# Designs tried in a protein design run: peptides against a protein of PDB entry 4X86. Part 38

Target 1, 56 residues: chain A of PDB entry 4X86
Amino acid sequence: EGPQLLLSEAVSRAAKAAGARPLTSPESLSRDLEAPEVQESYRQQLRSDIQKRLQE

## One batch from the design tools (peptide; made by RFdiffusion4, then SolubleMPNN)

Design b2_p18_6_s4 (from b2_p18_6, 6 letters changed)
Fold by OpenDDE base, seed 3:
Structure b2_p18_6_s4 (fold): chain B 56 residues (1-56), chain A 18 residues (1-18)
Amino acid sequence: as target 1 above (56 residues)
Amino acid sequence: AAAAQRAALVALALEALA
């Protein structure tokens, strides 16, 4: 369990904040970011990062 | 910078749980 932050949503928010747009179609980018192995890796990193910062 | 990042991560976590 834990916070459910999608990598696709995180990238979308970051792109909006930076005023950046992908060179490829947003649909293709979303497909890549929604791959289970990619999302799982992001979830693990997110959990790790949160834990590290909360302990500082 | 580390403190600001910590605050941002906590805020994101809380938003995701809401």
Scores: peptide ipSAE 0.052, ipTM 0.600, DockQ to the pose 0.053
Fold by OpenDDE base, seed 1:
Structure b2_p18_6_s4 (fold): chain B 56 residues (1-56), chain A 18 residues (1-18)
Amino acid sequence: as target 1 above (56 residues)
Amino acid sequence: AAAAQRAALVALALEALA
């Protein structure tokens, strides 16, 4: 529908910015982050956070 | 005016995240 905001991509960017290296394999981490229920929870949280900021 | 603008921006953001 709209632009897809992937949790896996967000975590990757955040980790890079923080200089953090995953302790497990990147593939295993990506698999967990790409799970539909996890992605949906992230989308809902992101929507809520953006909404709160716009209403300030 | 400002409140209406905020509401519009929120609506657009919600649509983009749907």
Scores: peptide ipSAE 0.034, ipTM 0.584, DockQ to the pose 0.027
Fold by OpenDDE base, seed 2:
Structure b2_p18_6_s4 (fold): chain B 56 residues (1-56), chain A 18 residues (1-18)
Amino acid sequence: as target 1 above (56 residues)
Amino acid sequence: AAAAQRAALVALALEALA
């Protein structure tokens, strides 16, 4: 339940938009970003940001 | 950019409520 936005996808899009390449391999970065605990932290941050914006 | 971000976050919130 809730927004199904992956941190890995968000970072990938941001990198492409900025024309940036990670200093670490894209595969290693993707692996780190797809870790469950990292994704959960992103979900919580996203929820917090949404709540903050809805209150403005 | 901030306005666009707010609109996007609101849209995501609405999607989450559906």
Scores: peptide ipSAE 0.041, ipTM 0.590, DockQ to the pose 0.047
Fold by OpenDDE base, seed 4:
Structure b2_p18_6_s4 (fold): chain B 56 residues (1-56), chain A 18 residues (1-18)
Amino acid sequence: as target 1 above (56 residues)
Amino acid sequence: AAAAQRAALVALALEALA
């Protein structure tokens, strides 16, 4: 439900901002970051963090 | 008013991530 906020996209944006590149291929990194269990953990973390920030 | 607005924003954020 709602827009999907991908961990892989978040990492990509962070890497660009930092001028960093992974040692492995981008495809390999994306595969790991797009795993369903990893993405779900990120979604839960993101929800918690947003809630905390809005209540500051 | 501020507390109510914060609660509304939290609700929207939670819904968007559901």
Scores: peptide ipSAE 0.034, ipTM 0.580, DockQ to the pose 0.027

Design b2_p18_7_s1 (from b2_p18_7, 8 letters changed)
Fold by OpenDDE base, seed 1:
Structure b2_p18_7_s1 (fold): chain B 56 residues (1-56), chain A 18 residues (1-18)
Amino acid sequence: as target 1 above (56 residues)
Amino acid sequence: MDDAELAELVAEAVRAST
């Protein structure tokens, strides 16, 4: 239970919100960001960041 | 918090760092 946002989707949404354009193709960036080890690292970091915000 | 709320938090963090 809880949010299951992919890092690739999170980066895409954040980039759009910031008006940023990837230097590489969106497809190549998405592929790299969808790697299991990258996604797991993101999930762990995200959990940590959420926990920090909940303590504020 | 759902995926949409999470995406907004990520977007806010990126906006703040830009």
Scores: peptide ipSAE 0.051, ipTM 0.538, DockQ to the pose 0.072
Fold by OpenDDE base, seed 4:
Structure b2_p18_7_s1 (fold): chain B 56 residues (1-56), chain A 18 residues (1-18)
Amino acid sequence: as target 1 above (56 residues)
Amino acid sequence: MDDAELAELVAEAVRAST
């Protein structure tokens, strides 16, 4: 339960904002970032960071 | 906050940090 933003989408948006391009194919990068363990860790960190920001 | 609202919040934070 809770918001589910994909790490791959977040990285894509960040890269675009910074004008950065991956050295590897975007598809390969997305595959690695969409790994379940990576996505779960990101979701937990994101939730924690948002909660901290809301408490400031 | 739903997924769309969260996505926009993160996108705004990324843009602000650039």
Scores: peptide ipSAE 0.044, ipTM 0.548, DockQ to the pose 0.059
Fold by OpenDDE base, seed 2:
Structure b2_p18_7_s1 (fold): chain B 56 residues (1-56), chain A 18 residues (1-18)
Amino acid sequence: as target 1 above (56 residues)
Amino acid sequence: MDDAELAELVAEAVRAST
């Protein structure tokens, strides 16, 4: 439930907005960022961060 | 908040941290 932003998508958008380029290939970065364990950890962290912000 | 809005929040956080 809630927004399901892929970490890879979030990083891609953030990098584009910041004008940043990965030091590694985009394909390698995407592979790492799309790993299920990484995505789940990101989702949990994101939920926590949102909850913290809503409490401020 | 949808996925697009969330992506913008992440992008904004990255910009703010730089």
Scores: peptide ipSAE 0.051, ipTM 0.536, DockQ to the pose 0.072
Fold by OpenDDE base, seed 3:
Order: C-alpha cells, then structure tokens, then sequence
Structure b2_p18_7_s1 (fold): chain B 56 residues (1-56), chain A 18 residues (1-18)
C-alpha cells in the first residue's frame, strides 16, 4: 500500500531538471537504484517527507 | 494520493527547485 515512485525515476527527473548528465550509463544507475533494499528505504523516506510536508 | 498524483507532486517539486 501507498505510493511507489521508483528512486531511479526520481533521480532521472532530478538530473534532467538540473541539466546534469550522469558519468555512468543510465542503465547501470537504474540497475543499482532498483535494488529492493534501496527502493524500500527510498519509499520509507518519501512517505516520511510527505507526511512532514502535510503537517506544515 | 495514488502513484500518478505522487509522481506529479515530485515532478513539480523538482521543477520548482530548479
């Protein structure tokens, strides 16, 4: 349950917005960022951050 | 908030921070 935005997608969007180009291939970066433990940690952080913002 | 709404919120925040 809850929103499941991929960390890899968030990073890609942030990089595009900043005009930054990764030194490594997007494919390799996505592979690392799609690891289950990394994605779960991001989901928890994202949920926490959203909750904080909603209370402001 | 569903995944689509969250994606838009995050995208907007990223745009606003640029």
Amino acid sequence: as target 1 above (56 residues)
Amino acid sequence: MDDAELAELVAEAVRAST
Scores: peptide ipSAE 0.044, ipTM 0.537, DockQ to the pose 0.058

Design b2_p18_7_s2 (from b2_p18_7, 7 letters changed)
Fold by OpenDDE base, seed 5:
Structure b2_p18_7_s2 (fold): chain B 56 residues (1-56), chain A 18 residues (1-18)
Amino acid sequence: as target 1 above (56 residues)
Amino acid sequence: MDAAELARLVQEAVRAST
């Protein structure tokens, strides 16, 4: 159980936020976003970040 | 991307979604 947001969707949301542009080139970023290990790392960090913000 | 970039994107995504 945990956050089920896709990394690709999260990146799209972040890119629309002020100053939240990826530093990686679009082509390299696309390859990275499709990697399952990166998606899992995102899920874990998202869970952690949500918990931290709930404690603010 | 590195871990720092991923962490930044996650934090911004959380902020943008709330």
Scores: peptide ipSAE 0.116, ipTM 0.657, DockQ to the pose 0.271
Fold by OpenDDE base, seed 1:
Structure b2_p18_7_s2 (fold): chain B 56 residues (1-56), chain A 18 residues (1-18)
Amino acid sequence: as target 1 above (56 residues)
Amino acid sequence: MDAAELARLVQEAVRAST
């Protein structure tokens, strides 16, 4: 149980919302986004951030 | 991508989803 969202989708949402672009090149970013340990780190951070938002 | 960039992108995604 926990928040499940693809990191790639999160990055796309962030870029659109902020009008920002990732600092990492598209090719390197894609490679990083596919790494399972990065996806797990994202899941943990997302859970933490959601918990913080619920406490606000 | 470093941990700080990942954290920033996640936080922006959370804001964009609400």
Scores: peptide ipSAE 0.116, ipTM 0.659, DockQ to the pose 0.277; fails the geometry check
Fold by OpenDDE base, seed 4:
Structure b2_p18_7_s2 (fold): chain B 56 residues (1-56), chain A 18 residues (1-18)
Amino acid sequence: as target 1 above (56 residues)
Amino acid sequence: MDAAELARLVQEAVRAST
């Protein structure tokens, strides 16, 4: 149980919402986004950020 | 990608999704 949005999808949404692209090059970004440890870190932080926003 | 960039992207994704 918990957030199951892929980091790659989150990055796409963030880029559209902010009107800005990530500073990391597309090729390097793709490699980083495919790393399991990065996806797990995103999931944990997303859970924390949702909890913070629900308390506001 | 560093931890600060990841944090920014996650926070923005949360904002865009809620």
Scores: peptide ipSAE 0.114, ipTM 0.656, DockQ to the pose 0.283
Fold by OpenDDE base, seed 3:
Structure b2_p18_7_s2 (fold): chain B 56 residues (1-56), chain A 18 residues (1-18)
Amino acid sequence: as target 1 above (56 residues)
Amino acid sequence: MDAAELARLVQEAVRAST
C-alpha cells in the first residue's frame, strides 16, 4: 500500500508543469532512475509529501 | 541527480496530481 507512482512518471509530470524540468541530463537521469534505491527514496518522499498536503 | 532535485520533482509531481 502507498503511492506507487514511478519516479519516471513523476519526472514526466513535473516536466509538463510550469517551471518544473529536470536539471540532470537525460542520459544521467535515465541511469539514476534505474536505481532501485532512488525509486524507494522517491516513494518515501512522495508518501511524506502527500501526507503533508492532506494536512494543509 | 541529487536529493534536492529528487525532492523538487516529487513535490511538483504531487502538485500536478492534485
Scores: peptide ipSAE 0.116, ipTM 0.657, DockQ to the pose 0.280

Design b2_p18_7_s3 (from b2_p18_7, 9 letters changed)
Fold by OpenDDE base, seed 1:
Structure b2_p18_7_s3 (fold): chain B 56 residues (1-56), chain A 18 residues (1-18)
Amino acid sequence: as target 1 above (56 residues)
Amino acid sequence: MDDAELAALIQAAIRAST
C-alpha cells in the first residue's frame, strides 16, 4: 500500500522533465538510488507529502 | 553522491511524482 514508484525511476522522470542531469554518473546514481533504505526514505517522504497536499 | 545531492534528487523526484 502507498507509493510504489521506484526512486530511480522517479529521479529519471524528474531529470527528463527539468532537462537536467545529476552530477553523479548513471551507474553510481543507480546504485545509490536503488539502496533499500534510500528507496524506503523516498517512499515515506512521498507518502507524507501526498498526505499534506490532500489536507490543503 | 553526497547527502545534499541525494536530498535534492529525492525532492525533485517527489515534485515530479505529485
Scores: peptide ipSAE 0.429, ipTM 0.832, DockQ to the pose 0.424
Fold by OpenDDE base, seed 3:
Structure b2_p18_7_s3 (fold): chain B 56 residues (1-56), chain A 18 residues (1-18)
Amino acid sequence: as target 1 above (56 residues)
Amino acid sequence: MDDAELAALIQAAIRAST
C-alpha cells in the first residue's frame, strides 16, 4: 500500500515539469535512484508528505 | 552523483508527485 511510483520515474517527471536535466548521466542516475535503500527512503518521505498535505 | 544532487532530485520528485 501507499505510493508506488518509482523514484526514477518521479525524477523524470520532475525534470520534465521543470524543463531541467540532471547533471548525472542517465546510467549513473539510474544506478543510484534504483538502490533499494534510496527508493525506500523516497517512498517513506513521499507518504509522509502526502499525509501532511492532506492535513493542510 | 553527490548527496546534494540526490537530495535535490528526491525533493523535486516529491514536489512533482504530490
Scores: peptide ipSAE 0.428, ipTM 0.832, DockQ to the pose 0.450
Fold by OpenDDE base, seed 5:
Structure b2_p18_7_s3 (fold): chain B 56 residues (1-56), chain A 18 residues (1-18)
Amino acid sequence: as target 1 above (56 residues)
Amino acid sequence: MDDAELAALIQAAIRAST
């Protein structure tokens, strides 16, 4: 088991919550966020942060 | 986007998702 939320969806949530927008164009942003290596990096960091919070 | 912007977005996404 692990986090399954796509990075693109998580960024959309973050943008809405913060009232902020990335500087990168929507097309370039989508391309970059959908890259498999970037998605995997996000998944690993998210899992690590969840584990850290559960240990606090 | 550059590496700094990407890193910031990932951290923001993590905060919003946890």
Scores: peptide ipSAE 0.427, ipTM 0.830, DockQ to the pose 0.406
Fold by OpenDDE base, seed 4:
Structure b2_p18_7_s3 (fold): chain B 56 residues (1-56), chain A 18 residues (1-18)
Amino acid sequence: as target 1 above (56 residues)
Amino acid sequence: MDDAELAALIQAAIRAST
């Protein structure tokens, strides 16, 4: 339940939208962004920020 | 990747996802 977008995919979307590219190599970036603890932190923060926006 | 870069990427991802 809640946001299901993977952090790695969300970062890719953000990079494309901004016309920017992360400095970290694709391989290292993928490894870091796919770490379970990082993904979970992203999910929790995203959920919190959505809730805050809904309360505006 | 350092913590600052990771934090920036997460924030950018959240902005793009909301």
Scores: peptide ipSAE 0.426, ipTM 0.831, DockQ to the pose 0.443

Design b2_p18_7_s4 (from b2_p18_7, 11 letters changed)
Fold by OpenDDE base, seed 5:
Structure b2_p18_7_s4 (fold): chain B 56 residues (1-56), chain A 18 residues (1-18)
Amino acid sequence: as target 1 above (56 residues)
Amino acid sequence: MDEAELQRLIQEAIRAST
């Protein structure tokens, strides 16, 4: 777990743990979650949120 | 998917990962 986890894997975990299921087709889901800019956005947001928690 | 749905999934993914 952490910034190195792929967004697609993280979403799968979220769906299992909290029932956060996508409201889109599997095709669009795969396309968007595997896009490098989306993966980078996830990494940046995750890193930011971890840093925020550490500073609380 | 639209940006709102994508961001929803990203936030839930982050929550599950932390």
Scores: peptide ipSAE 0.624, ipTM 0.889, DockQ to the pose 0.402
Fold by OpenDDE base, seed 3:
Structure b2_p18_7_s4 (fold): chain B 56 residues (1-56), chain A 18 residues (1-18)
Amino acid sequence: as target 1 above (56 residues)
Amino acid sequence: MDEAELQRLIQEAIRAST
């Protein structure tokens, strides 16, 4: 969990927990979510948001 | 996929993870 969680796994959790379903095909989704730059973007945003919440 | 869709999924993933 947290910053080390893979984006693809996090998206799957989001789909189950909040109904955040992707609008693209599973194949396209997997390809895009597994891109290193996208994974890193997710990690950075997640870390930032956690920090923001801790400061609230 | 569209960048907006990707970012939507990222934000929802973060929301679900926090």
Scores: peptide ipSAE 0.624, ipTM 0.889, DockQ to the pose 0.400
Fold by OpenDDE base, seed 4:
Structure b2_p18_7_s4 (fold): chain B 56 residues (1-56), chain A 18 residues (1-18)
Amino acid sequence: as target 1 above (56 residues)
Amino acid sequence: MDEAELQRLIQEAIRAST
């Protein structure tokens, strides 16, 4: 959970909870969301946003 | 995938996860 959640799983949650559906093919989506650099970017942004919220 | 689309999904994923 949190920073440990995979981006692909988080996107799935977003699609279900907020209707944030991808505009690309499933094949492209899976490949891109599982790329290490993309996963790392997600983790960093998530951590940053959590910190911002804690400071509000 | 388009970079803007990817970033959109990342932001929505963060929103859904927090």
Scores: peptide ipSAE 0.623, ipTM 0.889, DockQ to the pose 0.395
Fold by OpenDDE base, seed 2:
Structure b2_p18_7_s4 (fold): chain B 56 residues (1-56), chain A 18 residues (1-18)
Amino acid sequence: as target 1 above (56 residues)
Amino acid sequence: MDEAELQRLIQEAIRAST
């Protein structure tokens, strides 16, 4: 139920699709994007945006 | 990374995922 894509995977897709490259080191990037609180923040924001899209 | 960079990446990730 709800968004299942990992933030790290989503960022990888964004980098490939839109050139949204991270400005930090790979080590810092992996640490931060895989942090549980950051993953949860992403899930909540993604869910909210999906709901917004459904209302358009 | 700072909060601004992190949030930038989150928003771009959401855009790419929707």
Scores: peptide ipSAE 0.624, ipTM 0.889, DockQ to the pose 0.385

Design b2_p18_8_s1 (from b2_p18_8, 10 letters changed)
Fold by OpenDDE base, seed 4:
Structure b2_p18_8_s1 (fold): chain B 56 residues (1-56), chain A 18 residues (1-18)
Amino acid sequence: as target 1 above (56 residues)
Amino acid sequence: MSPEIQAFIEEVLKAHYA
């Protein structure tokens, strides 16, 4: 389970919680989520989040 | 979930969900 899967799970859960429906194709979403800059940004934020929680 | 991650997810949702 890598950052890509974690991000997709987070997006899916958030959409479900908000009662939102997909506007674009799953392929379009996947393409955006697989973008290197997006994956890196998410990874960094996730890492930061974990680090902050561990520091509390 | 941190506000940073939440904001990030929201931006993704804006592009692909309604």
Scores: peptide ipSAE 0.483, ipTM 0.857, DockQ to the pose 0.694
Fold by OpenDDE base, seed 2:
Structure b2_p18_8_s1 (fold): chain B 56 residues (1-56), chain A 18 residues (1-18)
Amino acid sequence: as target 1 above (56 residues)
Amino acid sequence: MSPEIQAFIEEVLKAHYA
C-alpha cells in the first residue's frame, strides 16, 4: 500500500485507465468531489481498505 | 479499492467524463 490518494487523483487515474476525457469543467468536477461529506466518506473507505490489506 | 469507492468513482466518471 503506497501513499494515500486524494479522491480527485483516484478519479483522474480511473479516467485515464478507461481512456475517458474530461467532459465538464474542472470546477464542476471539483464541486462534486470537494463536498465535505464526500471527502469524509472517501477517507473512511480508504482507511477501511488499508486495514483490510494489512489483515490479509 | 473498496467496492463503494469504485462505484462512486464510476458515477463521477459518468457525470464528468466521456
Scores: peptide ipSAE 0.478, ipTM 0.859, DockQ to the pose 0.767
Fold by OpenDDE base, seed 3:
Structure b2_p18_8_s1 (fold): chain B 56 residues (1-56), chain A 18 residues (1-18)
Amino acid sequence: as target 1 above (56 residues)
Amino acid sequence: MSPEIQAFIEEVLKAHYA
């Protein structure tokens, strides 16, 4: 379990919530999400979000 | 979820979903 899995899950959940259907292949989506800078940014932001919530 | 993450996900959705 890591940022890649978490991000893909977040995207999937968001798509489901929006009632959106895939337009591109899963592989195409994965390529975009697998970018190292994307993964790191997501990890950092997610961690920050969690920490903020824990402080509430 | 932070606004930044939400915005990012939204862009991903626009690119890969209909």
Scores: peptide ipSAE 0.482, ipTM 0.858, DockQ to the pose 0.679
Fold by OpenDDE base, seed 1:
Structure b2_p18_8_s1 (fold): chain B 56 residues (1-56), chain A 18 residues (1-18)
Amino acid sequence: as target 1 above (56 residues)
Amino acid sequence: MSPEIQAFIEEVLKAHYA
């Protein structure tokens, strides 16, 4: 599982938890989530979170 | 989930969900 898949799953879970429905197409969402800056940002945050947990 | 990731997801939701 790469960052893209994890992020998409996280978004889906969050939307369901909030009772929100999609406004845009799945392709539109995927396109936004696949943006390099988005993936890098998510990767960095995820890495940071994991590192913090390892240090606890 | 860190607050940073949560905030990021919320922004995505704002853009693509109602």
Scores: peptide ipSAE 0.481, ipTM 0.858, DockQ to the pose 0.703

Design b2_p18_8_s2 (from b2_p18_8, 9 letters changed)
Fold by OpenDDE base, seed 4:
Structure b2_p18_8_s2 (fold): chain B 56 residues (1-56), chain A 18 residues (1-18)
Amino acid sequence: as target 1 above (56 residues)
Amino acid sequence: LSPEIQAFIEEVLKAHYR
């Protein structure tokens, strides 16, 4: 299955919540965060992290 | 998240935010 949450969406939400002022366009940020290899790494690590926390 | 992804996010944020 696909990821539950895109890294780009997670980062965008966090930046908004922090009140950070962007220097570039949202599309530019998304381009960096939505690269397939980045998203795949995020998916794997997120899954692993969740499993670890559930098993603590 | 692992240090790998955290470090990547940090660098991306430095490039796109003040």
Scores: peptide ipSAE 0.440, ipTM 0.821, DockQ to the pose 0.568
Fold by OpenDDE base, seed 5:
Structure b2_p18_8_s2 (fold): chain B 56 residues (1-56), chain A 18 residues (1-18)
Amino acid sequence: as target 1 above (56 residues)
Amino acid sequence: LSPEIQAFIEEVLKAHYR
């Protein structure tokens, strides 16, 4: 259904913007955030959140 | 985002960032 934003991308960008110092490699972080069940949950919740906001 | 995902992200951040 077209391009999807990965949770790992969103988190890494936010952490960088906040000036957080990484203790591990970006790959290590991504590994924790890219589990299929995590990404699917994120996708569903993101869609739900957007839909709720559009209905307000 | 749901509290579930927020809590998960928090734990991941604690593990990977100072």
Scores: peptide ipSAE 0.444, ipTM 0.824, DockQ to the pose 0.488
Fold by OpenDDE base, seed 3:
Structure b2_p18_8_s2 (fold): chain B 56 residues (1-56), chain A 18 residues (1-18)
Amino acid sequence: as target 1 above (56 residues)
Amino acid sequence: LSPEIQAFIEEVLKAHYR
């Protein structure tokens, strides 16, 4: 954990809130979303997107 | 989010949700 949510946490929370029906275990989903390169890309792009929005 | 991350998330969701 940290100041920013993990992608896996964000997606899991969103899917739960949407009432989506899972086909696999939460752990299986997390494995796909918690790859280091995926998380780092997400962090960078999320930060960039927020900064761009705030500067408009 | 970039289109690349959005597309990735979409594919993951398709694999794990109905």
Scores: peptide ipSAE 0.442, ipTM 0.822, DockQ to the pose 0.503
Fold by OpenDDE base, seed 1:
Structure b2_p18_8_s2 (fold): chain B 56 residues (1-56), chain A 18 residues (1-18)
Amino acid sequence: as target 1 above (56 residues)
Amino acid sequence: LSPEIQAFIEEVLKAHYR
């Protein structure tokens, strides 16, 4: 529950923090990362990862 | 994250960042 972080937001923030230099527009990157199936997969895998860590 | 998403992110980064 609660607001879900977009994969595109997570990646863009990480790249920015790392000082990576973009070759394409932010919109181009978002187009690839915000496909519904990609976002859903990310949500499920992130949740699964967190659950695994909690069970360790 | 699973290798699936990791691999996907890697390919996207290669395409969009130097």
Scores: peptide ipSAE 0.440, ipTM 0.822, DockQ to the pose 0.544

Design b2_p18_8_s3 (from b2_p18_8, 9 letters changed)
Fold by OpenDDE base, seed 5:
Structure b2_p18_8_s3 (fold): chain B 56 residues (1-56), chain A 18 residues (1-18)
Amino acid sequence: as target 1 above (56 residues)
Amino acid sequence: LSPEIQQRIQEILKAHYR
């Protein structure tokens, strides 16, 4: 339950916007960014940010 | 993000980018 946005997606979009291309496959990068501890921390941060926005 | 996770992300980026 809660936000299901992926850090890997955010990084992919940022890299594309910056014109940066990984030396490895995009899928490999995404897999590393989707490590459970990384994604869970990102989810918690998103939830916190959303809560702050709702209180503004 | 915690400093630990921020550092983890940087290590991942260093592994995949120049």
Scores: peptide ipSAE 0.558, ipTM 0.870, DockQ to the pose 0.319
Fold by OpenDDE base, seed 1:
Structure b2_p18_8_s3 (fold): chain B 56 residues (1-56), chain A 18 residues (1-18)
Amino acid sequence: as target 1 above (56 residues)
Amino acid sequence: LSPEIQQRIQEILKAHYR
């Protein structure tokens, strides 16, 4: 439940916008960013941040 | 993003960038 935005997507978008290309494949970078503990922490923070924004 | 997530991201980025 809650927002399901991937950290890997966020980072990929940022990298693309900056024109940054990893030495490894973008897919391998995304794979690391999609580690369960990383994604879960991101999900929790995203949920919290969204709630905070809605309360502004 | 929290410092914890930021730090983890940085660690991952260091593994994939110069």
Scores: peptide ipSAE 0.559, ipTM 0.869, DockQ to the pose 0.360
Fold by OpenDDE base, seed 4:
Structure b2_p18_8_s3 (fold): chain B 56 residues (1-56), chain A 18 residues (1-18)
Amino acid sequence: as target 1 above (56 residues)
Amino acid sequence: LSPEIQQRIQEILKAHYR
């Protein structure tokens, strides 16, 4: 339940916008960003951030 | 994003970018 946005997607979009190319494959980078501890922390933070924005 | 998550992201990026 809650936000299901992937950190890997956010970083991928940012990298694309910046024209940055990783030394490793994009899939390898995404795999690291999708590590459970990373994604769960991101989800919790994102949930909090969205709630704050809804109060604006 | 919290500093903790930001730092973790930086560490991952350092591993994949020059």
Scores: peptide ipSAE 0.556, ipTM 0.868, DockQ to the pose 0.342
Fold by OpenDDE base, seed 3:
Structure b2_p18_8_s3 (fold): chain B 56 residues (1-56), chain A 18 residues (1-18)
Amino acid sequence: as target 1 above (56 residues)
Amino acid sequence: LSPEIQQRIQEILKAHYR
C-alpha cells in the first residue's frame, strides 16, 4: 500500500544524471540506501507529501 | 523530504562519494 519508490533508485537516477560515480561499489551504496529504517522513513515522507499535494 | 531523512541521505552520500 502506498507509493512504490525506492530511495536507492531515486539517488541512482540523480547520480547518473549528474555524472557522479561513487568511490565504493554501486551495490554498497544501494545497500546503505535500502536500509529498512531509511527506506521506510522515505516511504512515509513520500506518502505524506503526495497526500498533501492532492489536498491542495 | 524531512530534515531527518535529508541528513541521513547526506551522511550516506558522504560515506560513498568524495
Scores: peptide ipSAE 0.557, ipTM 0.868, DockQ to the pose 0.367

